# Peptides against a protein of PDB entry 5VJI, part 45

Target 1, 62 residues: chain A of PDB entry 5VJI
Amino acid sequence: NTLVVLHKSGLLEITLKTKELIRQNQATQAELDQLKEQTQMFIEATKSRAPQAWAKLQASLT

## One batch from the design tools (peptide; made by RFdiffusion4, then SolubleMPNN)

Design b2_p20_7_s2 (from b2_p20_7, 10 letters changed)
Fold by OpenDDE base, seed 2:
Structure b2_p20_7_s2 (fold): chain B 62 residues (1-62), chain A 20 residues (1-20)
Amino acid sequence: as target 1 above (62 residues)
Amino acid sequence: SLEEKEATLKKIKEELEKLK
């Protein structure tokens, strides 16, 4: 049947691997976005000199 | 056969669940 052919041809494996890579990419992107946000909070904290900005940054790092 | 299709679908489902 078609599904068996897809499996034996390797196409199914490629498809599933591609989906896994997409998932991993999404996870990495989320971590990168978090780092970008933390970096922005750090920049704002250094500019404002306000305790509230530092508290916000500290909370984001926990 | 229908049995072979069902087995393949089951395997696909299991592998997809691992990707969640």
Scores: peptide ipSAE 0.055, ipTM 0.608, DockQ to the pose 0.012
Fold by OpenDDE base, seed 3:
Structure b2_p20_7_s2 (fold): chain B 62 residues (1-62), chain A 20 residues (1-20)
Amino acid sequence: as target 1 above (62 residues)
Amino acid sequence: SLEEKEATLKKIKEELEKLK
């Protein structure tokens, strides 16, 4: 059957690995976006010198 | 048959989507 052919050819493995890489890429992108946001909050906190901005940053790091 | 192959491919696709 088709599944057996896909498995034996290695195409199934490639397909599953590709899907996993896409998932990992999405997760990494989410982490990167979070870091960018935290960096922006840090920049704003340093500029404003307002306790509220620092509190917001601190809350984001928990 | 072609219909059987299409059904098999559809099922494989559905299973692959569950693994995403």
Scores: peptide ipSAE 0.050, ipTM 0.563, DockQ to the pose 0.012
Fold by OpenDDE base, seed 5:
Structure b2_p20_7_s2 (fold): chain B 62 residues (1-62), chain A 20 residues (1-20)
Amino acid sequence: as target 1 above (62 residues)
Amino acid sequence: SLEEKEATLKKIKEELEKLK
């Protein structure tokens, strides 16, 4: 059985680890995108000096 | 045959998806 051979050779472990790394990378990317959005809202708040922009930023951080 | 190899690879992929 090829699957058994993959397990015994260590390739199955590598495959599963790769899948986990992909999942973690996707989660990290989502966090990064959120941070980028928050950063943009901060920039807009500082430029506009409008209370609404600051309120929007505060809401995003909550 | 190539077809048999493809079927085997497909089965392996399905089993890997079940594992995680």
Scores: peptide ipSAE 0.050, ipTM 0.547, DockQ to the pose 0.013
Fold by OpenDDE base, seed 1:
Structure b2_p20_7_s2 (fold): chain B 62 residues (1-62), chain A 20 residues (1-20)
Amino acid sequence: as target 1 above (62 residues)
Amino acid sequence: SLEEKEATLKKIKEELEKLK
């Protein structure tokens, strides 16, 4: 099977490392998206000067 | 054979894609 081939060829560790890097990249992307959303809420809060917008931002930072 | 090696590499690539 493919797993046996990967192990015998010495590529299994590379495959697993690649999988881990992909996972880490996905996690980093999720954090980046969250930061972008928080930044947008901050911008909107500063523009509107409405207490509701600041409350929304504060809730997102918990 | 070369064909068998190519088939093996293709299979490895497919399995790697499944790990994403």
Scores: peptide ipSAE 0.054, ipTM 0.555, DockQ to the pose 0.014

Design b2_p20_7_s3 (from b2_p20_7, 9 letters changed)
Fold by OpenDDE base, seed 1:
Structure b2_p20_7_s3 (fold): chain B 62 residues (1-62), chain A 20 residues (1-20)
Amino acid sequence: as target 1 above (62 residues)
Amino acid sequence: SLEEKEEQLKAEEEKLKEEL
């Protein structure tokens, strides 16, 4: 069957490793996007001096 | 049998997933 062929050729291991690398890349990208959003909220909070902007930032950090 | 080999390979696949 296809699974036996993939295992014997080493392509199964490559496929599984590729899936894990994609997962790790997605996780790292999500963390980066979160940091960018938090940075933007921080910049806006410092500009506006509005308590609600600081409250939004605080909620994102907890 | 081929079915037994498929089950063994699935078990090895699960072990490999845990090692990644």
Scores: peptide ipSAE 0.054, ipTM 0.653, DockQ to the pose 0.012
Fold by OpenDDE base, seed 5:
Structure b2_p20_7_s3 (fold): chain B 62 residues (1-62), chain A 20 residues (1-20)
Amino acid sequence: as target 1 above (62 residues)
Amino acid sequence: SLEEKEEQLKAEEEKLKEEL
């Protein structure tokens, strides 16, 4: 079957490893996006000097 | 048999998934 062919060729191992690397990349990208959003909220808080903007930032860090 | 080989390869695939 297809599984036998993929295993013997080494493509199964490469495919599974590639899928895991994609998953790890997606997780790292999500963390990066969160940091970017938090940075934007910090910039807005410093500009507005409004307590509400600081409250939004604080809520994002909890 | 072919069936035995397929079962062995499935077991190796599951082991590989656990290591990732």
Scores: peptide ipSAE 0.055, ipTM 0.662, DockQ to the pose 0.011
Fold by OpenDDE base, seed 3:
Structure b2_p20_7_s3 (fold): chain B 62 residues (1-62), chain A 20 residues (1-20)
Amino acid sequence: as target 1 above (62 residues)
Amino acid sequence: SLEEKEEQLKAEEEKLKEEL
């Protein structure tokens, strides 16, 4: 069957590894996006000196 | 049998998943 062929060809291993790499990439990308957002909030807080901007940043760091 | 091969392959697949 197709599964046996995939296993014998090594494509099953590649497929499973690729799926795991995609998962890890998605997790890392989410962390990176969060850090980018926090960085932007920090920049805005430092520029405006508005208490609301600092409160927003503080809430994001919890 | 084909069924036995599929069960063996499934067991090998599960082992491979644990190594990832």
Scores: peptide ipSAE 0.053, ipTM 0.647, DockQ to the pose 0.011
Fold by OpenDDE base, seed 4:
Structure b2_p20_7_s3 (fold): chain B 62 residues (1-62), chain A 20 residues (1-20)
Amino acid sequence: as target 1 above (62 residues)
Amino acid sequence: SLEEKEEQLKAEEEKLKEEL
């Protein structure tokens, strides 16, 4: 069957490794996006000096 | 048998997933 062929050819290992790399890339991208959002909240907090902006930033860090 | 091979490959796939 297809699974036997993929295993014997070594393509199954490559496929599984590729899937894991995609997962890790997605996780890293999510962390990066979160950091970008936190950076924006920090910028807004420093500009406005509004207590609600600092509260939003603090909530994002917990 | 084919069924035994499929079970062995599935077990090896699960082992490989844990090692990644």
Scores: peptide ipSAE 0.054, ipTM 0.649, DockQ to the pose 0.012

Design b2_p20_7_s4 (from b2_p20_7, 9 letters changed)
Fold by OpenDDE base, seed 5:
Structure b2_p20_7_s4 (fold): chain B 62 residues (1-62), chain A 20 residues (1-20)
Amino acid sequence: as target 1 above (62 residues)
Amino acid sequence: SLAEKEKKLEEEKKLKEELE
């Protein structure tokens, strides 16, 4: 059957590895997006004299 | 035949389970 053919050809392993890489990529992208957001809050805090901007940054880092 | 269709559906099910 198809599963047996995929297994014997090595394509099943490639498929499973691809799925794992996609998962890891998505996780890394989420972390990167979070870091970008935190960086933006840091920039805003440094440009502002408002304590609210620093409080917002602090809350994001906890 | 019905038996052949059932067999193919079972094979497809096994593949889906492996790829989850």
Scores: peptide ipSAE 0.071, ipTM 0.627, DockQ to the pose 0.010
Fold by OpenDDE base, seed 3:
Structure b2_p20_7_s4 (fold): chain B 62 residues (1-62), chain A 20 residues (1-20)
Amino acid sequence: as target 1 above (62 residues)
Amino acid sequence: SLAEKEKKLEEEKKLKEELE
Protein backbone atom coordinates (compact mmCIF):
# COMPACT_ATOMS: atom_id res chain seq x y z
CA ASN B 1 0.00 0.00 0.00
CA THR B 2 0.94 3.68 -0.12
CA LEU B 3 2.22 3.71 3.46
CA VAL B 4 4.61 0.83 2.85
CA VAL B 5 5.90 2.39 -0.36
CA LEU B 6 6.44 5.77 1.29
CA HIS B 7 8.19 4.22 4.27
CA LYS B 8 10.54 2.09 2.21
CA SER B 9 11.40 4.93 -0.16
CA GLY B 10 12.16 7.35 2.67
CA LEU B 11 9.49 9.75 1.45
CA LEU B 12 7.39 9.22 4.56
CA GLU B 13 10.16 10.63 6.74
CA ILE B 14 10.59 13.57 4.39
CA THR B 15 6.85 14.19 4.31
CA LEU B 16 6.54 14.14 8.08
CA LYS B 17 9.59 16.37 8.47
CA THR B 18 8.17 18.80 5.92
CA LYS B 19 4.89 18.89 7.82
CA GLU B 20 6.76 19.65 11.03
CA LEU B 21 8.83 22.37 9.35
CA ILE B 22 5.66 23.99 8.04
CA ARG B 23 4.22 23.94 11.56
CA GLN B 24 7.38 25.46 13.02
CA ASN B 25 7.50 28.07 10.28
CA GLN B 26 3.93 29.09 11.04
CA ALA B 27 4.71 29.37 14.75
CA THR B 28 7.85 31.41 14.10
CA GLN B 29 5.96 33.67 11.72
CA ALA B 30 3.33 34.31 14.38
CA GLU B 31 6.04 35.25 16.88
CA LEU B 32 7.66 37.50 14.32
CA ASP B 33 4.36 39.23 13.61
CA GLN B 34 3.86 39.77 17.34
CA LEU B 35 7.33 41.26 17.63
CA LYS B 36 6.63 43.56 14.71
CA GLU B 37 3.47 44.76 16.40
CA GLN B 38 5.28 45.31 19.68
CA THR B 39 8.00 47.22 17.85
CA GLN B 40 5.39 49.46 16.29
CA MET B 41 3.81 50.11 19.69
CA PHE B 42 7.25 50.98 21.04
CA ILE B 43 7.83 53.44 18.21
CA GLU B 44 4.45 55.05 18.82
CA ALA B 45 5.10 55.24 22.55
CA THR B 46 8.42 57.01 21.99
CA LYS B 47 6.84 59.47 19.58
CA SER B 48 3.76 60.35 21.58
CA ARG B 49 5.34 60.40 25.04
CA ALA B 50 1.77 59.68 26.18
CA PRO B 51 1.23 57.44 29.20
CA GLN B 52 -1.52 55.61 27.34
CA ALA B 53 0.84 54.49 24.60
CA TRP B 54 3.32 53.18 27.16
CA ALA B 55 0.52 51.43 29.02
CA LYS B 56 -0.57 49.77 25.78
CA LEU B 57 2.96 48.59 25.11
CA GLN B 58 3.35 47.31 28.66
CA ALA B 59 0.11 45.37 28.38
CA SER B 60 1.31 43.75 25.15
CA LEU B 61 4.52 42.56 26.79
CA THR B 62 2.75 40.91 29.71
CA SER A 1 -10.20 -10.61 -1.51
CA LEU A 2 -12.77 -8.04 -0.44
CA ALA A 3 -11.39 -8.11 3.09
CA GLU A 4 -7.85 -7.44 1.86
CA LYS A 5 -9.03 -4.50 -0.22
CA GLU A 6 -10.92 -3.05 2.72
CA LYS A 7 -7.85 -3.42 4.93
CA LYS A 8 -5.66 -1.60 2.40
CA LEU A 9 -8.18 1.21 2.11
CA GLU A 10 -8.30 1.58 5.88
CA GLU A 11 -4.51 1.72 6.10
CA GLU A 12 -4.39 4.39 3.41
CA LYS A 13 -7.08 6.35 5.23
CA LYS A 14 -5.03 6.25 8.43
CA LEU A 15 -1.99 7.50 6.54
CA LYS A 16 -3.96 10.41 5.11
CA GLU A 17 -5.17 11.33 8.57
CA GLU A 18 -1.60 11.27 9.89
CA LEU A 19 -0.41 13.51 7.06
CA GLU A 20 -3.09 16.15 7.67
Scores: peptide ipSAE 0.072, ipTM 0.639, DockQ to the pose 0.010
Fold by OpenDDE base, seed 2:
Structure b2_p20_7_s4 (fold): chain B 62 residues (1-62), chain A 20 residues (1-20)
Amino acid sequence: as target 1 above (62 residues)
Amino acid sequence: SLAEKEKKLEEEKKLKEELE
């Protein structure tokens, strides 16, 4: 079957490793995006000096 | 046979589920 062929060719191991790397990449990208958003909120808070902007940033860090 | 085809399809389905 296809599974046996993939295993014998070594492609199964590569496929599973690739799947895991994609998962890890997605997780890292999500963390990076969150950090970028928090950084933007920080920049806006420093520019506006508005209490609401700081409150928004604080809420995002929870 | 029909049974062999069904078995192969089930094996393929199982592989797809493991790769998701």
Scores: peptide ipSAE 0.070, ipTM 0.631, DockQ to the pose 0.011
Fold by OpenDDE base, seed 1:
Structure b2_p20_7_s4 (fold): chain B 62 residues (1-62), chain A 20 residues (1-20)
Amino acid sequence: as target 1 above (62 residues)
Amino acid sequence: SLAEKEKKLEEEKKLKEELE
């Protein structure tokens, strides 16, 4: 069957490794997006000097 | 044949589950 052929050719291992790398990349991208959002909140807090903006930033860092 | 198609579908299903 196709699975056996993939296993014997070594392509299954490559496919599974590729899948894992994609998963890790997605996780890293999510962390990066979160950091970008936190950076934006920091910028807004520094611009407004409003206590509410700092409170929002602090809540996001927990 | 119908049996051959069913076998192929089952193999493809197993492969899909392994790759998830």
Scores: peptide ipSAE 0.072, ipTM 0.634, DockQ to the pose 0.011

Design b2_p20_8_s1 (from b2_p20_8, 13 letters changed)
Fold by OpenDDE base, seed 5:
Structure b2_p20_8_s1 (fold): chain B 62 residues (1-62), chain A 20 residues (1-20)
Amino acid sequence: as target 1 above (62 residues)
Amino acid sequence: AEEKIAAMQAKIQELEKKIA
């Protein structure tokens, strides 16, 4: 069947490796997005005297 | 057929080197 052919050719190996790389990329992107959000909250907190803004930032750092 | 599989494997090794 198709799976056997993919395995014999070696294409299954690079397919699985590619899937893992995509997963790692997604994880890294999530961490980057979190940092970007924290940066935005920090900027907003510095622009206002509202304690709610600082509380929101503090909550995001836990 | 066997030669084609061998050629594919060689190409796969090349691609794996690029993405490693």
Scores: peptide ipSAE 0.041, ipTM 0.571, DockQ to the pose 0.017
Fold by OpenDDE base, seed 4:
Structure b2_p20_8_s1 (fold): chain B 62 residues (1-62), chain A 20 residues (1-20)
Amino acid sequence: as target 1 above (62 residues)
Amino acid sequence: AEEKIAAMQAKIQELEKKIA
């Protein structure tokens, strides 16, 4: 069957490795996006004299 | 068929080196 052919050719191995790399990349990107958001909240908090701006940032760090 | 598979395996090894 197709799975046997993929396994014997080695294509299954590279496919699985590629999928794992994609997963890792997506996870890293999510962390990066979170950091960017937190940075933006920090910037907004520094510009604001409203306590709720800092509270929002604090909540994001938990 | 076997020769084609061997060629594929060689290409896979090349790709794996690039990924590693």
Scores: peptide ipSAE 0.040, ipTM 0.577, DockQ to the pose 0.017
Fold by OpenDDE base, seed 3:
Structure b2_p20_8_s1 (fold): chain B 62 residues (1-62), chain A 20 residues (1-20)
Amino acid sequence: as target 1 above (62 residues)
Amino acid sequence: AEEKIAAMQAKIQELEKKIA
């Protein structure tokens, strides 16, 4: 069947590896997005000079 | 057929080294 052919040819291995890399990329991207958001909150806090902006940043770091 | 599969597997290993 198709699965046996994919396994014997090695295409199943590369497919599964690609899927794992995509998963890792998604996880890393999520961490990057979180850091970008925290950085933006820091920038906004320095600009606004408002205590609530600093409180929002501090809450995000917990 | 087995030789073709072996060649494909060698190419796959090469690609895996580049992307891993």
Scores: peptide ipSAE 0.041, ipTM 0.583, DockQ to the pose 0.018
Fold by OpenDDE base, seed 1:
Structure b2_p20_8_s1 (fold): chain B 62 residues (1-62), chain A 20 residues (1-20)
Amino acid sequence: as target 1 above (62 residues)
Amino acid sequence: AEEKIAAMQAKIQELEKKIA
């Protein structure tokens, strides 16, 4: 039984830990990407006299 | 072998400590 071998050897533990770290990394990356997007919208809003650009930014911050 | 498994487990604990 592969599962039994993995469990007894400890490789299951490290595998699960690795998966969790990947999850955390992905979550952090998502937050970073969101910040980058918001920053871009802010830059565009500052360059624009159109209230729609600010409305778009406001919506993203909700 | 049980000894090999124990050695692997010790190494895993070391790696997990480093990652944490």
Scores: peptide ipSAE 0.040, ipTM 0.580, DockQ to the pose 0.017

Design b2_p20_8_s2 (from b2_p20_8, 14 letters changed)
Fold by OpenDDE base, seed 1:
Structure b2_p20_8_s2 (fold): chain B 62 residues (1-62), chain A 20 residues (1-20)
Amino acid sequence: as target 1 above (62 residues)
Amino acid sequence: AQAQIAAMQQQIQQLEQQIA
């Protein structure tokens, strides 16, 4: 049984830990990307005096 | 061999310590 061998060897634990780290990394990256996008919208809103740009930013913060 | 498995377990524990 492959699963039993993986468990007893400890390889299953390292695999599961790796998967969790990947998940956490992806979540953190997503938050970072969102912040970058919001920052860009803020920059554009400050450059433009258009209410639409501010509305777009406000919507993103919701 | 069981000795090989034990050696593998030790290596995995070291890796887990580095990753954790």
Scores: peptide ipSAE 0.048, ipTM 0.606, DockQ to the pose 0.016
Fold by OpenDDE base, seed 3:
Structure b2_p20_8_s2 (fold): chain B 62 residues (1-62), chain A 20 residues (1-20)
Amino acid sequence: as target 1 above (62 residues)
Amino acid sequence: AQAQIAAMQQQIQQLEQQIA
């Protein structure tokens, strides 16, 4: 069957490795996006001088 | 043929080395 052919050819191994790398990249990207969002909230808090903006930032840092 | 599979495996190993 197709799975056996993929395994014997070695394509399954590279496919699984690629999938794992994609997963790791997605996880790292999510962390980066979260940090970017927190940075934006910090910038907005410093500009607005509004306690609401600081409260929003604090809520995100949990 | 088995020779073709071996060549494909060697190519895959090169790709894995580049990716990893």
Scores: peptide ipSAE 0.049, ipTM 0.604, DockQ to the pose 0.017
Fold by OpenDDE base, seed 5:
Structure b2_p20_8_s2 (fold): chain B 62 residues (1-62), chain A 20 residues (1-20)
Amino acid sequence: as target 1 above (62 residues)
Amino acid sequence: AQAQIAAMQQQIQQLEQQIA
């Protein structure tokens, strides 16, 4: 069948490696997005001086 | 047909080297 052909040709290995790289990229992007959000909360906390903003930032760092 | 498969395998190995 098609799966057997893909395996024997080596294309399946490429496909699986690509899938894993996509997963790793997504994980790294999520970490980056989290850092960006934390940075934004820090900026807001420094601007507002509101205790709620600092509490929000502190909660995000756990 | 077998020659085509061998050529494809060679290309795949090159792609794997680039991706790794």
Scores: peptide ipSAE 0.046, ipTM 0.596, DockQ to the pose 0.016
Fold by OpenDDE base, seed 4:
Structure b2_p20_8_s2 (fold): chain B 62 residues (1-62), chain A 20 residues (1-20)
Amino acid sequence: as target 1 above (62 residues)
Amino acid sequence: AQAQIAAMQQQIQQLEQQIA
């Protein structure tokens, strides 16, 4: 069957590895996006004299 | 056929464990 052919050719292993790499990349990207958001909140807090901006940043770090 | 499918599924699980 198709699955046996994929396994014997090595393509199944490559496919599984690729899938995992994509997953890891997506997870890393999510963490990066979170850091970018936190950085933006920090910048806004430094420009603001409102305690709410710092409270928002603090909440994001927990 | 079912036995073969089960065996292949087991191999897939092993490969997934190895790449993790």
Scores: peptide ipSAE 0.040, ipTM 0.600, DockQ to the pose 0.015

Design b2_p20_8_s3 (from b2_p20_8, 14 letters changed)
Fold by OpenDDE base, seed 4:
Structure b2_p20_8_s3 (fold): chain B 62 residues (1-62), chain A 20 residues (1-20)
Amino acid sequence: as target 1 above (62 residues)
Amino acid sequence: AAAQIAAMQAQIQQLEQQIA
């Protein structure tokens, strides 16, 4: 069957490896997006004298 | 056929080495 052919050819292995790489890429993207948001909150906190902005930043770091 | 599968295996191993 098709699955046997995929396994014997090695295409199943490369497919699974590709899926794992996509997963890792997505995880890295999530970390990057979080850092970008934290950076934005830091910028806003530095522009504001309001303690609420710093509290918001601190909450994002926990 | 078997020859096609063998050729695919060789190419896949090359790709796996490139992305590992």
Scores: peptide ipSAE 0.046, ipTM 0.616, DockQ to the pose 0.017
Fold by OpenDDE base, seed 5:
Structure b2_p20_8_s3 (fold): chain B 62 residues (1-62), chain A 20 residues (1-20)
Amino acid sequence: as target 1 above (62 residues)
Amino acid sequence: AAAQIAAMQAQIQQLEQQIA
């Protein structure tokens, strides 16, 4: 049984750990992307001084 | 097969240390 051998060898553990690390990396990247976008909206808001831009920023922070 | 599994276990332990 391949699955049994995989489990007993520990390769399954490595596979699952790798998948979890990938997931965590993706989550971190998503947070970074969000921050980058929020930063851009903040920059635009300060430049435009328009209520519309500030409203968009506020909505993104909710 | 058993010998291969033992060798694989050693490699896995090494990898676990690297990624932990």
Scores: peptide ipSAE 0.048, ipTM 0.616, DockQ to the pose 0.016
Fold by OpenDDE base, seed 1:
Structure b2_p20_8_s3 (fold): chain B 62 residues (1-62), chain A 20 residues (1-20)
Amino acid sequence: as target 1 above (62 residues)
Amino acid sequence: AAAQIAAMQAQIQQLEQQIA
């Protein structure tokens, strides 16, 4: 069957490795996006004296 | 051909090493 052919050819291994790399990349990208957002909120909070800006930043860190 | 399949397997192994 198709699965046996994929396994014996070695393509299954590289496919699974690729899927794992995609997963790791997505996780890293999510962390990066969160850091970018937190950085932006920090910048806005430092420019503002509005308590809501700091509250928003604090909420993002929890 | 069997030779083509073997060559493809070798290429796959090389690619696996590159992305590991």
Scores: peptide ipSAE 0.049, ipTM 0.590, DockQ to the pose 0.016
Fold by OpenDDE base, seed 3:
Structure b2_p20_8_s3 (fold): chain B 62 residues (1-62), chain A 20 residues (1-20)
Amino acid sequence: as target 1 above (62 residues)
Amino acid sequence: AAAQIAAMQAQIQQLEQQIA
């Protein structure tokens, strides 16, 4: 059984750890991208007198 | 062999330490 071999060898553990790190990296990147987007919305709102720009920013922060 | 398994285990532990 391949799964048993992977488990006993430790490769399953490292594989799962790697998958978790990839997940965490992806999550962190998503948070960073969201922050960048929020920053852009803030910049646009500060330059705009359009209520929808501020509403969009407000929505992003809630 | 048992020695090969032990060596592999040690290698994995090192990798896990680097990754963690």
Scores: peptide ipSAE 0.049, ipTM 0.592, DockQ to the pose 0.016

Design b2_p20_8_s4 (from b2_p20_8, 14 letters changed)
Fold by OpenDDE base, seed 4:
Structure b2_p20_8_s4 (fold): chain B 62 residues (1-62), chain A 20 residues (1-20)
Amino acid sequence: as target 1 above (62 residues)
Amino acid sequence: AEAQIQAMQAQIQELEEKIA
């Protein structure tokens, strides 16, 4: 039984842990990308002074 | 086969310590 062998060797645990780390990495990357986008919108809002730029930023924060 | 599994277990333990 392949599953039994994987479990006894510990490879199953490593595989599951790796999958979890990948998931966490993806979540962290998504948060980072969101922050980058919000920062860019803030910069553009300060440059343009256009009400729609601030509205766009505000919408992204909610 | 058991010797190979034991070797794999040692490597896995090292990886677990690195990941933890």
Scores: peptide ipSAE 0.037, ipTM 0.581, DockQ to the pose 0.017
Fold by OpenDDE base, seed 3:
Parts: C-alpha cells; structure tokens; sequence
Structure b2_p20_8_s4 (fold): chain B 62 residues (1-62), chain A 20 residues (1-20)
C-alpha cells in the first residue's frame, strides 16, 4: 500500500521530520512574537509616561 | 519496485542531511 511504499522509500521519515521542524518553528515564532509585543509595550510605556502603560506591560509579563 | 525505492532512499537521505 501507499504507506508501506512511503516508509520504505524514506519519504515518510522526511515528512515526519519536516512536520516536527514546522512545529518547532511555529513555537519559536510564537515566543518571538510575544517578545516583540512586550518590547512594543515597553516602548509605549517609556513614551507615554502614563502609569497605566507600565501596568499593561507588567500584566503581560506575569 | 523495491529497486526503485532504494534509489529514492539515497536521494531522500541526502535531503534529510540538509534539513536536519
């Protein structure tokens, strides 16, 4: 069957490895996006001099 | 055929080395 052929050829292994790399990339990207958002909140807090902006940043870090 | 699969496996292994 198709699954057996894919396994014997090695294509199944490369497919599974690719899927895992995609998963890892997505997880890393999510962490990076969170850091970017926190950085933006920090920039806004420094510009606004408003206590609520710092409170918003603090809430994001908890 | 199994012979063709063996040839494909060599190419796949090379790709795996590049990806991993």
Amino acid sequence: as target 1 above (62 residues)
Amino acid sequence: AEAQIQAMQAQIQELEEKIA
Scores: peptide ipSAE 0.040, ipTM 0.596, DockQ to the pose 0.016
Fold by OpenDDE base, seed 1:
Structure b2_p20_8_s4 (fold): chain B 62 residues (1-62), chain A 20 residues (1-20)
Amino acid sequence: as target 1 above (62 residues)
Amino acid sequence: AEAQIQAMQAQIQELEEKIA
């Protein structure tokens, strides 16, 4: 069947590896985006000196 | 079908090395 052919040819392995790489890339990008957001909140907290800004930053770190 | 699979394995191996 098609699945057996894909497995024996090696194409299934490539497909699965590609999917895993996409997943890893997405996870890494999400971590980077989160760090960027936290950095922005830190910058805003230092500028405003407002307790609510620090509270917002603290909430993001939990 | 098996003969075609064997003929493609070398090309697939090269692609795997590039992706890995």
Scores: peptide ipSAE 0.040, ipTM 0.596, DockQ to the pose 0.016
Fold by OpenDDE base, seed 5:
Structure b2_p20_8_s4 (fold): chain B 62 residues (1-62), chain A 20 residues (1-20)
Amino acid sequence: as target 1 above (62 residues)
Amino acid sequence: AEAQIQAMQAQIQELEEKIA
């Protein structure tokens, strides 16, 4: 069947490796997005005297 | 069919080198 052919050719290995790379990329992107959000909260906290902004930033760092 | 698989293996090895 098709699965057997894919396995014997090595294409299944490539497919699984690609899937893993996509997963790793998504995880890295999530970490990057978190850092970007924390940076934005820091900027907002420095622009305002509002203690709520600093509290929000502090909460994000836990 | 087996000959086709053999031909595909060479291409797959090249792709693996790009992904690694």
Scores: peptide ipSAE 0.036, ipTM 0.587, DockQ to the pose 0.016

## One batch from the design tools (peptide; made by RFdiffusion4, then SolubleMPNN)

Design b2_p21_1_s1 (from b2_p21_1, 12 letters changed)
Fold by OpenDDE base, seed 3:
Structure b2_p21_1_s1 (fold): chain B 62 residues (1-62), chain A 21 residues (1-21)
Amino acid sequence: as target 1 above (62 residues)
Amino acid sequence: SADQKLLELIDKLLADALAAD
């Protein structure tokens, strides 16, 4: 059957590994996006020099 | 997103393979 052919050819393993790599990429991208957001808050805090901006940044880090 | 579409495509291909048996 089709599934057996996919398995024996190695394509099933490649397909499943591809899914896992995509999920790992998504997780890494989420962490990167969070860091970018925190960086922006840091930039804004340095520009404004306002306590509330630093408080916002601090809250994002905890 | 492109990644989500690819995941959905893979799942569809796997489902079709199972159904074709």
Scores: peptide ipSAE 0.280, ipTM 0.806, DockQ to the pose 0.740
Fold by OpenDDE base, seed 5:
Structure b2_p21_1_s1 (fold): chain B 62 residues (1-62), chain A 21 residues (1-21)
Amino acid sequence: as target 1 above (62 residues)
Amino acid sequence: SADQKLLELIDKLLADALAAD
């Protein structure tokens, strides 16, 4: 059947690997977005020098 | 997103292949 052909041709492996790479890229992007947010909180903390801002940043780093 | 659309396309391909003889 079609699935057998995909498997034997190697196309199935490529397809599944593509899915995995997309997922990995999504995960990396999420981490990058989180880092950007944390960076912004850090900037705000340095500007205000308020304990509340530092506490907010600290909570986000756990 | 483009990535999500591609994932959906791949899933459809796999589903169709599984259902086909």
Scores: peptide ipSAE 0.280, ipTM 0.806, DockQ to the pose 0.743
Fold by OpenDDE base, seed 1:
Structure b2_p21_1_s1 (fold): chain B 62 residues (1-62), chain A 21 residues (1-21)
Amino acid sequence: as target 1 above (62 residues)
Amino acid sequence: SADQKLLELIDKLLADALAAD
């Protein structure tokens, strides 16, 4: 039984922990991508000086 | 993505281990 061997050796735990770390990395990356998007909206708001651009940014933060 | 491919590889490994008993 390969699965039993993996479990007894500790490799199963390492494998499952690796999966969890990858998922956590993906979640962190998603947060980073959101921040990058918000940063871009901020840049556009400062460049355009248009009220609608600031409104768009504000909406993204709420 | 690379992470997705790795997750799929791990799942395949676990599935194969389960099937092999």
Scores: peptide ipSAE 0.279, ipTM 0.805, DockQ to the pose 0.763; fails the geometry check
Fold by OpenDDE base, seed 2:
Structure b2_p21_1_s1 (fold): chain B 62 residues (1-62), chain A 21 residues (1-21)
Amino acid sequence: as target 1 above (62 residues)
Amino acid sequence: SADQKLLELIDKLLADALAAD
């Protein structure tokens, strides 16, 4: 059957690995987006010099 | 997104392969 052919040819392994890499990429992108947000909060905290801005940043790091 | 579309395509491929038993 088709699944057996995919397995024997190695294409199934490549397909499954591709899925895994995409998921890993999505996870890494999410972490990167979080870091970008935290970086922006840090920049805003340094600009405002307001304690509440630093508190907001600190809360995001917990 | 492009990644999501690719995942959906792969899932469809696998589903079709399983249905071809």
Scores: peptide ipSAE 0.276, ipTM 0.804, DockQ to the pose 0.785

